Peptides against a protein of PDB entry 4PN1. Designs and how they scored, part 3

Target 1, 261 residues: chain A of PDB entry 4PN1
Amino acid sequence: KIEMNFLNKPIVPDTTKVISNFLTHYLITEPVEHVEIEAKLGTLIDLETQNRFEFPVMNETILNPEFNLRTRFESDMTASEHKYLNEFLNQAFRDSQKPGRLPFAYKHTKQVDLFYETEDNSRDKIRVSKNQSDNQVLACVKKRRVADLFLYCPNDAFDIRISISDELPVSMPSGNQQPSLTRLKDRVGYVHQEIKIDLTKTTQNDPVYDTTERHELEVEFGNIADLRDRAQKAKDGMEAPLFRRVQLFMDNVRILRREHS

## One batch from the design tools (peptide; aimed at target 1 H25 N64 F67)

Design b1_p8_6_s1 (made by RFdiffusion4, then SolubleMPNN; from b1_p8_6 with I3V R8L)
Fold by OpenDDE base, seed 1:
Structure b1_p8_6_s1 (fold): chain B 261 residues (1-261), chain A 8 residues (1-8)
Amino acid sequence: as target 1 above (261 residues)
Amino acid sequence: VPVPKYLL
């Protein structure tokens, strides 16, 4: 007879517990009302060297937010890396359509984001999102970054930022107000088991700075209500459903951050 | 089944 370990019970990786606790805090303990929870692929940059951060660890490590490591996170990748990931996800999509698999859903969207200053000169800009094809307003929000959790991944192409955000619906800016920034988003979205994977090419037209392009990959929890239910159950002493969902999310992130040309 | 488009 074979047993899993000397307790003959599943053990949850510490990374899963730490992330689950982080999410539970902003879902249940101090609940964010209009919560968005996403992971972005990118690079932790050492502010002193301007190179990728180097820390004396040999594997995926959640950085303690209480310590200022003098880093910034660049949520960007090269066009070639982004293309490779697009091809990879396209193949994963095709393979998921086979019998015996759970299929991906797919959506391609083109959006324009218009950013407006607030009358009070607050740091949080109003974002008006429109469909690029018909100029229909999709959303008008103030997005507040609530918390970040950084994963340093020395063995992989990318580091990870998990972010908690509050997307507060707000009224449209006055018709006489000009946007301070416009951002075109070409987004290819994949959904598998209610985990959203978005490849986004962003073109930003800044009136002061030259047009910049950014290539982002984000992984988002597509069912916040389910996640909140799982987090509540975890607070009530039943952690397994939350741990399973976080593990699924992180495994998808881990697949993506390892893929490179 | 929709075929995914290339973004780039």
Scores: peptide ipSAE 0.194, ipTM 0.862, DockQ to the pose 0.014
OpenDDE base, seeds 2, 3, 4, 5: peptide ipSAE 0.041, 0.129, 0.161, 0.024; ipTM 0.765, 0.803, 0.833, 0.679

Design b1_p8_6_s2 (made by RFdiffusion4, then SolubleMPNN; from b1_p8_6 with V1T R8L)
Fold by OpenDDE base, seed 1:
Structure b1_p8_6_s2 (fold): chain B 261 residues (1-261), chain A 8 residues (1-8)
Amino acid sequence: as target 1 above (261 residues)
Amino acid sequence: TPIPKYLL
């Protein structure tokens, strides 16, 4: 006979607990109304060296947000890395269509985001999102970054930022207002078990700066209602459903951050 | 079922 451990019970990794507690805070304790929860692949940059951050740890580590580590997070990758990840996800999609697997869903979207200043000169811009094909308004929101959790991943190609955001629906800007920024998004989206994986090429036209391209990969919780239910159950003493969902999310993130050309 | 491609 074999047992899992000396208690013969599953044990939850500490990373899963820490992330679960972080999510529970913004889902239940101080609930964000229009919450978005995503992980972005990128690089923690040391502000002093302008190179990738080096910390005296040997594996995936959640950084304590109470400490100023003098870092910035660059949510970008090279075009070649992005292409490789797209090919990887395309293969994963194909493999998931086989008998006995849960299939991916796939969607290609082209969007334009128009950013407008607020009349009060607040830092939060209004974002009007439109479909590029028909110019239909998809959303008009103010997105507020609520909290971030950073994972330093010394053994992998990418570090991770998990972000909590509030996407507040707002009225359209006046017809006489010009956008301060225009952003084109070409996005291929994959969904597996209600976890969204998006590869986005962003082209930004700034009136002051040259056109910049960004290549992003994000992983998002696609079912916030289910996640909130799981978080509530965790507050009520039943943590296992939340832990399982966070573990699934993080395993998908871990797969992606290990892939390199 | 749509066939994923690198279209970015």
Scores: peptide ipSAE 0.050, ipTM 0.790, DockQ to the pose 0.014
OpenDDE base, seeds 2, 3, 4, 5: peptide ipSAE 0.032, 0.029, 0.032, 0.024; ipTM 0.711, 0.743, 0.643, 0.668

Design b1_p8_6_s3 (made by RFdiffusion4, then SolubleMPNN; from b1_p8_6 with R8L)
Fold by OpenDDE base, seed 1:
Structure b1_p8_6_s3 (fold): chain B 261 residues (1-261), chain A 8 residues (1-8)
Amino acid sequence: as target 1 above (261 residues)
Amino acid sequence: VPIPKYLL
């Protein structure tokens, strides 16, 4: 006979607990109304060296937000890395269509985001999102970054930022207002077990700066209502459903951050 | 079933 451990019970990794507690805070304790929860692949940059951050740890580590580590997070990758991940996800999609697997869903979207200054000169811009094909308004929101949790991943190609955001619906800007920024998004979205994986190529036209291109990969919780229910159950003493969902999310993130050409 | 496309 074999047992899992000397208690013969599953044990939850500490990373899963820490992330679960972080999510529970913004889902239940101080609930964000229009919450978005995503992980972005990128690089923690040391502000002093301008190179990737080096910390005396040997594996995936959640950084304590109470400590200023003098870092910035670059949510970008090279075009070659992004292409590789696109090919990888396309293969994963194909493999998931086989008998006995849970299939990916797939969507290709082209969007334009127009950013407008607020009349009060607040830091939060209004974002009007439109479909590029028909110019239909998809959303008009103010997105507020509520909290971040950073994972330093010394053994992998990418570090991770998990972000809590509030996407507040707002009225359209006046017809006489010009956008301060226009952003074209070419996005391929993959959904597996209600976890969304998006590869986005962003072209930004800034009136002051040259056109910049960005390549992003994000992983998002696609079912916030279910996640909130799980978080509530965790507050009520039943943590296992939340832990399982966070573990699934993080395993998908871990797969992606390990992939390199 | 949709066929995945490349962005690049």
Scores: peptide ipSAE 0.124, ipTM 0.858, DockQ to the pose 0.014
OpenDDE base, seeds 2, 3, 4, 5: peptide ipSAE 0.033, 0.039, 0.022, 0.031; ipTM 0.721, 0.702, 0.615, 0.673

Design b1_p8_6_s4 (made by RFdiffusion4, then SolubleMPNN)
Fold by OpenDDE base, seed 4:
Structure b1_p8_6_s4 (fold): chain B 261 residues (1-261), chain A 8 residues (1-8)
Amino acid sequence: as target 1 above (261 residues)
Amino acid sequence: VPIPKYLR
């Protein structure tokens, strides 16, 4: 008979615990009403060197947000890296359709995001999302970034930003208002066990700069109600369900950040 | 160094 450890009980890694506490705070303690929780692949950039920051650690490390590390996060990758990840996920999708597996769902969407200044001149812009094919309005929201948690991943191609956002549904801007920014999004979405993985190509026209294209990969919790329930249970002393869900989420992120062209 | 509020 084999036991897990000398207590014969599961133990939770610090990474899982810290992330779980982070999520619990913004789900339960100071609850965000229309919460979005996502992880983006990218690079922690040293503001002084404009290169990837070098931390004196040898594994995945959550950075303390109370430290001013003079970094920015670049949520971008090369077109080749993005293509490779797309092919990788396509294969994962195919493999998941086999008997005995839980299948991926797949969706390809093309949308245009129109950003508007708010009438009250608030910091947050209104985003109107439309389907490119028929101009049907998909959403009209005011998105506020609430909090970030950064993971430095020295052994992987990408660092990670976990973000808490509030996506407040709002009324459509006045018909006479012009968008301050227009962004085209080509998104390939994969869903597995209610975790969303999106590969997005974003095209933005700048009047001063040439058209810029961004390549992003994001991983999102697809069932916020379930996550909130788990967080509440954790707050009440039963942490295991939340830890399991966070572990699943992070394992998916870890798989993706290891893949590169 | 301060500890984040969600870890207190």
Scores: peptide ipSAE 0.276, ipTM 0.897, DockQ to the pose 0.900
OpenDDE base, seeds 1, 2, 3, 5: peptide ipSAE 0.202, 0.212, 0.204, 0.206; ipTM 0.883, 0.889, 0.886, 0.886

Design b1_p8_7 (made by RFdiffusion4)
Pose (drawn by RFdiffusion4):
Structure b1_p8_7 (pose): chain A 256 residues (1-205, 211-261), chain P 8 residues (1-8)
Amino acid sequence: KIEMNFLNKPIVPDTTKVISNFLTHYLITEPVEHVEIEAKLGTLIDLETQNRFEFPVMNETILNPEFNLRTRFESDMTASEHKYLNEFLNQAFRDSQKPGRLPFAYKHTKQVDLFYETEDNSRDKIRVSKNQSDNQVLACVKKRRVADLFLYCPNDAFDIRISISDELPVSMPSGNQQPSLTRLKDRVGYVHQEIKIDLTKTTQNTTERHELEVEFGNIADLRDRAQKAKDGMEAPLFRRVQLFMDNVRILRREHS
Amino acid sequence: FPVPPWLR
C-alpha cells in the first residue's frame, strides 16, 4: 500500500493554482462577455539579444507580468516543427479511436482572413473570415486582447503564452472600405474532452506562418467552474486547468 | 514585490 503524501489527499500544483486565479479573475471578478482563452506555443525573445530569453531557472515558470523583462513573444515555428507536431497529433488521433479511449474529434478548415481597422482610438481589429471554397462568411468579430501570461520553459523548444481575448460578434463592414490585411488560413483542428488543439498555417498575400494553439472549447462550463472556485469548491476548476496545461505540456515537449 | 490584481 502506497500513499501519495503524508496527508493521503491530492495537492494542487503551484502553477495550476496561479493560472486558476488568472482565469477566475477574467471569468468572474472582472468578467469578459465573449471571452476566448487560448495558449500558444512559441518563443520568448529577449528584446536586446533578439534571441531566446535566458533566465536562471531550470523548470517551467510563470513570469510576473508586473515586471518589465524586456521581452516579446514569437508565435511562430518552422515548417518541420509544424509537420512534426502534425504527425504526432495524427498518431495521437488514431490511438484515441481504439477501445477504452475517449476519442478525438477532427475539423479541417480552409478559410480567408480579412482584417479591418476600427473607427475608435482603440487598437482593436475587426476580423472577417470566409470559406476559400464558396466564400460564405464563417464569422465577423471585433477582437480585443485583454491579458497575457507567459510561461518560460527552459527544458523545451517552446515557451507558452496564455491569452485572454474578447471576441464580440459585430455587423459586416462596408464594401467601400479597404481591409488592413488579407490572408489565407489552413487550420487543422483536433478536439479532445472539449479542449481544442488547432494547427494553423497562414499564407500572406509571400510569407508563411505556422502556429499551434490550445484553447478551452467550453467556456460556459469553465465559467461555472470558476464560480464554484470563488465560492470554495475549487476542485473542478483545478481539474480543468490541470488538463489544459498537461495537454499544452505534452505538445510542448514534442520536438526532434 | 508587486502583486498582480488576480492574486490580491

Design b1_p8_7_s1 (made by RFdiffusion4, then SolubleMPNN; from b1_p8_7, 3 letters changed)
Fold by OpenDDE base, seed 3:
Structure b1_p8_7_s1 (fold): chain B 261 residues (1-261), chain A 8 residues (1-8)
Amino acid sequence: as target 1 above (261 residues)
Amino acid sequence: EPIPKWLR
């Protein structure tokens, strides 16, 4: 018989524990009411060099948010990288349709996000999302970035930002208000085991500034209620369900960030 | 070593 270790019990990696604690805080301890939790692939940029951040570590490392490392996160990739990931996910989708597998769900969405300044002139913006085909309003929310957790991944193509956001449903902006920003989103979405993986081509139009295009990949927890339940159980002393869910989430992220075009 | 509030 083989045992996994001298205790013959599973051991949880520190990454899983730290992320679990991070999530538990904003799910349970200081709960965000309309929480969105996502990971984005991108690059940690050293503000001093304007190159990818370099840290004296040799593997996936959560950066301590209490340290100012003078970095910015660029949630972008090249068109070729994005295309490769799209093809990769398409193949994963196809493979998951085979007998004995849990299938992906797939959805292609084209929407426009209109960003408005709030009436109270807060730093938060109101986002009105509309379907590009029929201009139907899909959502109107005030989104606030609550917290970020950055993972430096020296062995992979991308670094990771895990973000906690609050998406508060709000009333539509006044009809005479002009958007400060318009963002066209061409999104292909994959869902597997209630984890959402979105590849998004974003065209951003600023009334004053030049149009910018981004290619982004994000991974999101698709069942917040379940995650919150798991986090509550963790606070109550049963951590395994939360750890398993975070592990699943991070494994999906790890798969994606390791892919090369 | 400074640690975040959610890890304290």
Scores: peptide ipSAE 0.343, ipTM 0.902, DockQ to the pose 0.948
OpenDDE base, seeds 1, 2, 4, 5: peptide ipSAE 0.156, 0.127, 0.343, 0.339; ipTM 0.798, 0.792, 0.901, 0.901

Design b1_p8_7_s2 (made by RFdiffusion4, then SolubleMPNN; from b1_p8_7, 4 letters changed)
Fold by OpenDDE base, seed 1:
Structure b1_p8_7_s2 (fold): chain B 261 residues (1-261), chain A 8 residues (1-8)
Amino acid sequence: as target 1 above (261 residues)
Amino acid sequence: EPIPVYLR
């Protein structure tokens, strides 16, 4: 007979607990009403060297937000890396269609995001999202970044930022107002077990700066209601459902951040 | 069926 450990019970990694607690805070304790929870692949940059951050740890590490580590996070990758991940996910999609597997769902979208200044000159801009094909308005929101949790991943191609955001629906800006920023998004979205994986190529037209292109990979919790329910159960003393969901989320993130061309 | 973001 083989047992898992000397208690013969599953053990939860600290990473799972820390992230679960982080999520629970903004789902239950101080709940964000229109919450979005996503992880972005990118690079922690050392502000002093402008190179990837180097910290004296040897594996995936959640950085303590109480400390100023003099870093910035670049939620971007090279075009070649992005293309590789696209091919990787396409293969994963194909493999998931095989008998005995849970299939990916797939969606390709082209979106235009128009950013508008608010009348009160608040930091949060209004974002109007439109479908590129028919110019139909998809959403009009003010997105507020509530909290971030950074994972330094020295053994992987990417570091991770987990973000809590509040996407507040708002009224459309006045017709005479011009956007301060325009972003064209070419996005392929993959969904597996209600975890959303988006590859987005963004072209940004700035009136002051030259057109820039960004390549992003995002992993998002696709069922917030379920996640909130799990978080509530965790607050009530039953943590296992939340831990399982967070573990699934993080395993998907870990797969992606390890891949490189 | 998935398609690439990038043109091949």
Scores: peptide ipSAE 0.119, ipTM 0.789, DockQ to the pose 0.014
OpenDDE base, seeds 2, 3, 4, 5: peptide ipSAE 0.092, 0.062, 0.030, 0.052; ipTM 0.793, 0.754, 0.689, 0.757; seed 3 fails the geometry check

Design b1_p8_7_s3 (made by RFdiffusion4, then SolubleMPNN; from b1_p8_7, 4 letters changed)
Fold by OpenDDE base, seed 2:
Structure b1_p8_7_s3 (fold): chain B 261 residues (1-261), chain A 8 residues (1-8)
Amino acid sequence: as target 1 above (261 residues)
Amino acid sequence: EPIPEYLR
């Protein structure tokens, strides 16, 4: 006979609890109305050394946001790394189509994001997203970054930033306004069990700065309503559903951050 | 079935 542990009961990893509590705060305690929750793969950079941050830990570690570690997060990766992840996810997609598996869904999108300054000179810009093929407006939002949680992953190719954002739908900018910034996004998206995984190649044309290209991988909770429900249950004393969902999300993130060319 | 594409 095999038992899970000496209590023969499930135990939740501390990482899962910490992240779950973080999410619960912005889902329930101080609820963000139009919340987006995503994890980006990238690198924690030490501002003093301009190299990858080094901390005296040997595994995945959530950094305490109350401490200023003098770091920045770079969500960019090399073209080679991005290509490798694309190939990896394509293979994962194919494998998931086999009998007995839960299949991935796949979508390729090309959009242009136009950023407009707000009348109040707020730091938050209005983003108008359009489909590149037909110029149809996909969204017009004011996105506010609410909170970040950083995971330092010394054993993996990437560190992780989990971000809480508020995507407030807003009216279209006036016809006389010119965009301050334009971003072209080529995105391949994978969805598995309502977890979205997006590879995005972004080309940014800045009037002040030279054209920049960025390669990003993001993992997003695809069903916020369900997640909010789970978070509410957790606040009410039933934490298991939330923990399971967060565990699933993080396992997918962990798989991806371990892959490198 | 959709065939996954590669980012260019």
Scores: peptide ipSAE 0.362, ipTM 0.902, DockQ to the pose 0.014
OpenDDE base, seeds 1, 3, 4, 5: peptide ipSAE 0.109, 0.209, 0.170, 0.039; ipTM 0.851, 0.857, 0.789, 0.747

Design b1_p8_7_s4 (made by RFdiffusion4, then SolubleMPNN; from b1_p8_7, 4 letters changed)
Fold by OpenDDE base, seed 2:
Structure b1_p8_7_s4 (fold): chain B 261 residues (1-261), chain A 8 residues (1-8)
Amino acid sequence: as target 1 above (261 residues)
Amino acid sequence: APIPKYLR
């Protein structure tokens, strides 16, 4: 007979606990009403060197947000890296369709995001998302970034930013208002066990700057109601369901950040 | 070290 450890009980890694507490705070303690929770692959950049930051650690590490580390996060990758991840996910999708597996769902979407200034000129712009094919309005929201949690991943191609946002539904801008910014998004979406994985190519035309293209990979919790329920249970002393869900989420993130061309 | 509010 083999036991898990000398207590013969499951143990939860600190990473899982910290992230779970982070989520619980913004789900339950100071609840965000229309919460979006996602992880983006990218690079922690040292503002002084403009290179990837180097911490004296040898594994995945959650950075303490109370410290000013003089970093920025670039949520971007090369076209080749993005293509590689797409091929990787396509294969994972195919493999998941086999008997005995839980299948991926797949969706390809093309949308345009139109950004509008608010009447009060607040930092938070109104975003109107439309389907590129039929111009159907998909969403009209004012998105506020609430909190970030950064993971430095020295052994992997990418670092991670976990973000909590509030996507407040708002009324459509007035018909006489012009967008201040437009973004085209080509998104390939994969869903497995209600975890969303999106590969997005974003094209932005700036009147001052040349057209820029960004390549992003995002991992998102697809069932916020379930997550909130788990977080409430955790707050009430039953943490296991939340830990399991966070572990699943992070394992998917870990798989993806290890893949590179 | 400072502790985030959600860990206090």
Scores: peptide ipSAE 0.285, ipTM 0.901, DockQ to the pose 0.981
OpenDDE base, seeds 1, 3, 4, 5: peptide ipSAE 0.270, 0.272, 0.282, 0.280; ipTM 0.894, 0.898, 0.902, 0.900

Design b1_p8_8 (made by RFdiffusion4)
Pose (drawn by RFdiffusion4):
Structure b1_p8_8 (pose): chain A 256 residues (1-205, 211-261), chain P 8 residues (1-8)
Amino acid sequence: KIEMNFLNKPIVPDTTKVISNFLTHYLITEPVEHVEIEAKLGTLIDLETQNRFEFPVMNETILNPEFNLRTRFESDMTASEHKYLNEFLNQAFRDSQKPGRLPFAYKHTKQVDLFYETEDNSRDKIRVSKNQSDNQVLACVKKRRVADLFLYCPNDAFDIRISISDELPVSMPSGNQQPSLTRLKDRVGYVHQEIKIDLTKTTQNTTERHELEVEFGNIADLRDRAQKAKDGMEAPLFRRVQLFMDNVRILRREHS
Amino acid sequence: PISFSDPP
């Protein structure tokens, strides 16, 4: 017989607790009506060296946003790094279809992104996405970035950015208006337990941009867990962000 | 308020 600790009850990892606080704030305390919560793989770049961020730590660590660390985030990866993750996810996809497993879901989208500027003093963009096939509109949203949280991961090829955005559905722009940006997007979507794993390849109309993003697919249920956490029963919220961060961690450690 | 650890 073996116990996990001298209390024999599970304890919350420090990171899971902190991220739960970050998510509960923008879900409940200062709520965002149309919230998108996603984490992207990429690289933390030191503004002076223009290289990867160096920090005297040995494990995955959350950076305090109230400090100026002179850093930016590159949400990009090589074509090989993108293909490697594609193969790994495909293998993980088929293994989930086997007996006893909760299966993956799959959705491949070939669409066009159209970005517009706003009439306000804000730096928000109005995004219009259309099918490359029939050109029917998939979405028309005004997107506002609310908050970011950065995880420096010295043991891995990637760092993590957790972004909280606000995607408000809006009406279509006028025809007599030039889009600020137009590009193709090849999004390969995997879904497991309502956690979305998106593998995106965007083509600028040339420059290519390869990304991997992991987002909560069921916000309404997550908001409910955030409410229960604020009222004491915080176990379901913890179990949720633990699953999210563990998925993000598995993909982060996958590299040649 | 949200609390974070300070950098070294």

Design b1_p8_8_s1 (made by RFdiffusion4, then SolubleMPNN; from b1_p8_8, 5 letters changed)
Fold by OpenDDE base, seed 2:
Structure b1_p8_8_s1 (fold): chain B 261 residues (1-261), chain A 8 residues (1-8)
Amino acid sequence: as target 1 above (261 residues)
Amino acid sequence: KLVFKPPP
């Protein structure tokens, strides 16, 4: 007979606890009302070297936000890497359609994001999202990034940024206002167990700067209400449901960040 | 241009 450990009880990895606590803070303690929680694949860049940062660690580690590590996060990948991930996710989708599996859902969307300055010239811009095909308004929000948590992943092609954002619904900008920035998004989305995985090709047209193209992969919690409920239970002393959900999320992230061309 | 391939 085999036991899990000398207590014969499940144990939660420290990474799961740290992330769970981070999420709980912005779900419950200082709650963000219109919260978006996503992880992006990218690279932690050392500002001094402009190369990927190197830490004296040998595995996935959460960076302490209290330390200024003089890094930036580049949420981008090559077209080849992006293509590879698309193929990988397509295969995962196909496999999930088999009997006995929980299926992926798939959606392809094309939208344009128009960014507008606020009257007070605040840092937070109004984003109007429209469907590219019919120009229908999908959303009008003021998005602010509330917090970030970075994972350095020395064994994988990508590092991870987990971001807490507030997407505040706001009124449409005045008809006389011109967008300061436009962003075209071509996105394929995969949903499995309410975890959203999106591959996005973004083309950004800046009136001042040259057009930039980005290839991003993001993983998002698709059911915030459930997550908030789990976080509340965790605050009340029952942590297991939250830990399980965070573990699921992180396992999906871990799968994806290991894939490279 | 990267073109997404949908699942079959």
Scores: peptide ipSAE 0.079, ipTM 0.760, DockQ to the pose 0.015
OpenDDE base, seeds 1, 3, 4, 5: peptide ipSAE 0.079, 0.076, 0.068, 0.075; ipTM 0.760, 0.758, 0.746, 0.758

Design b1_p8_8_s2 (made by RFdiffusion4, then SolubleMPNN; from b1_p8_8, 5 letters changed)
Fold by OpenDDE base, seed 4:
Structure b1_p8_8_s2 (fold): chain B 261 residues (1-261), chain A 8 residues (1-8)
Amino acid sequence: as target 1 above (261 residues)
Amino acid sequence: MLEFALPP
């Protein structure tokens, strides 16, 4: 007979615990009403060197938010990296359709995001999202970034930002208001076990800096109600369901950040 | 040109 350890019980990695506690805070302790929780692949940039941040660690490490490390996070990758990940996910999709597997769902969406200044001059803009094909309104929200957790990943192509956002539904801007910014989004979305993986190409026209294109990959919790339930159970002393869900989420993120052209 | 390839 083989046992997992000298207690013969599962043990939770510290990374999972830290992330779970972070999520629990904004799900339960100080709950965000319209919460969105996502991880983005990108690069931690050292503000002094403008190169990738260097930290004296040898593996995936959550950075302590109490310290100002003089970094910024760039949620972008090259077109070639983005293409590779698209092909990788397409293959993963195909493989998941085989007998004995849980299948991916897939959706390709093209939308335009229109950003408007708020009448109250709040820092957060109103975003109106429309489908490019029929101009139907998909959403009208005011999104506020609440908190971030950064993972430095020295052995992988990408670092990770986990973000808590409040996506507040709001009324449409007045008909006389012009958007301050317009972004075109071409998105392919993959869903597996209620974890959403989106590859997004964003095009933005800037009158000063010309047209810019960004390539992003994000991983999102697709069932917030379930996650909140798990977090509540964790607060009540039963942590295992939350830990399992966070572990699943992070394993998907880890798979993706290891892949590169 | 579309950057994204659809799964077959």
Scores: peptide ipSAE 0.038, ipTM 0.685, DockQ to the pose 0.015
OpenDDE base, seeds 1, 2, 3, 5: peptide ipSAE 0.033, 0.027, 0.024, 0.027; ipTM 0.711, 0.680, 0.684, 0.693

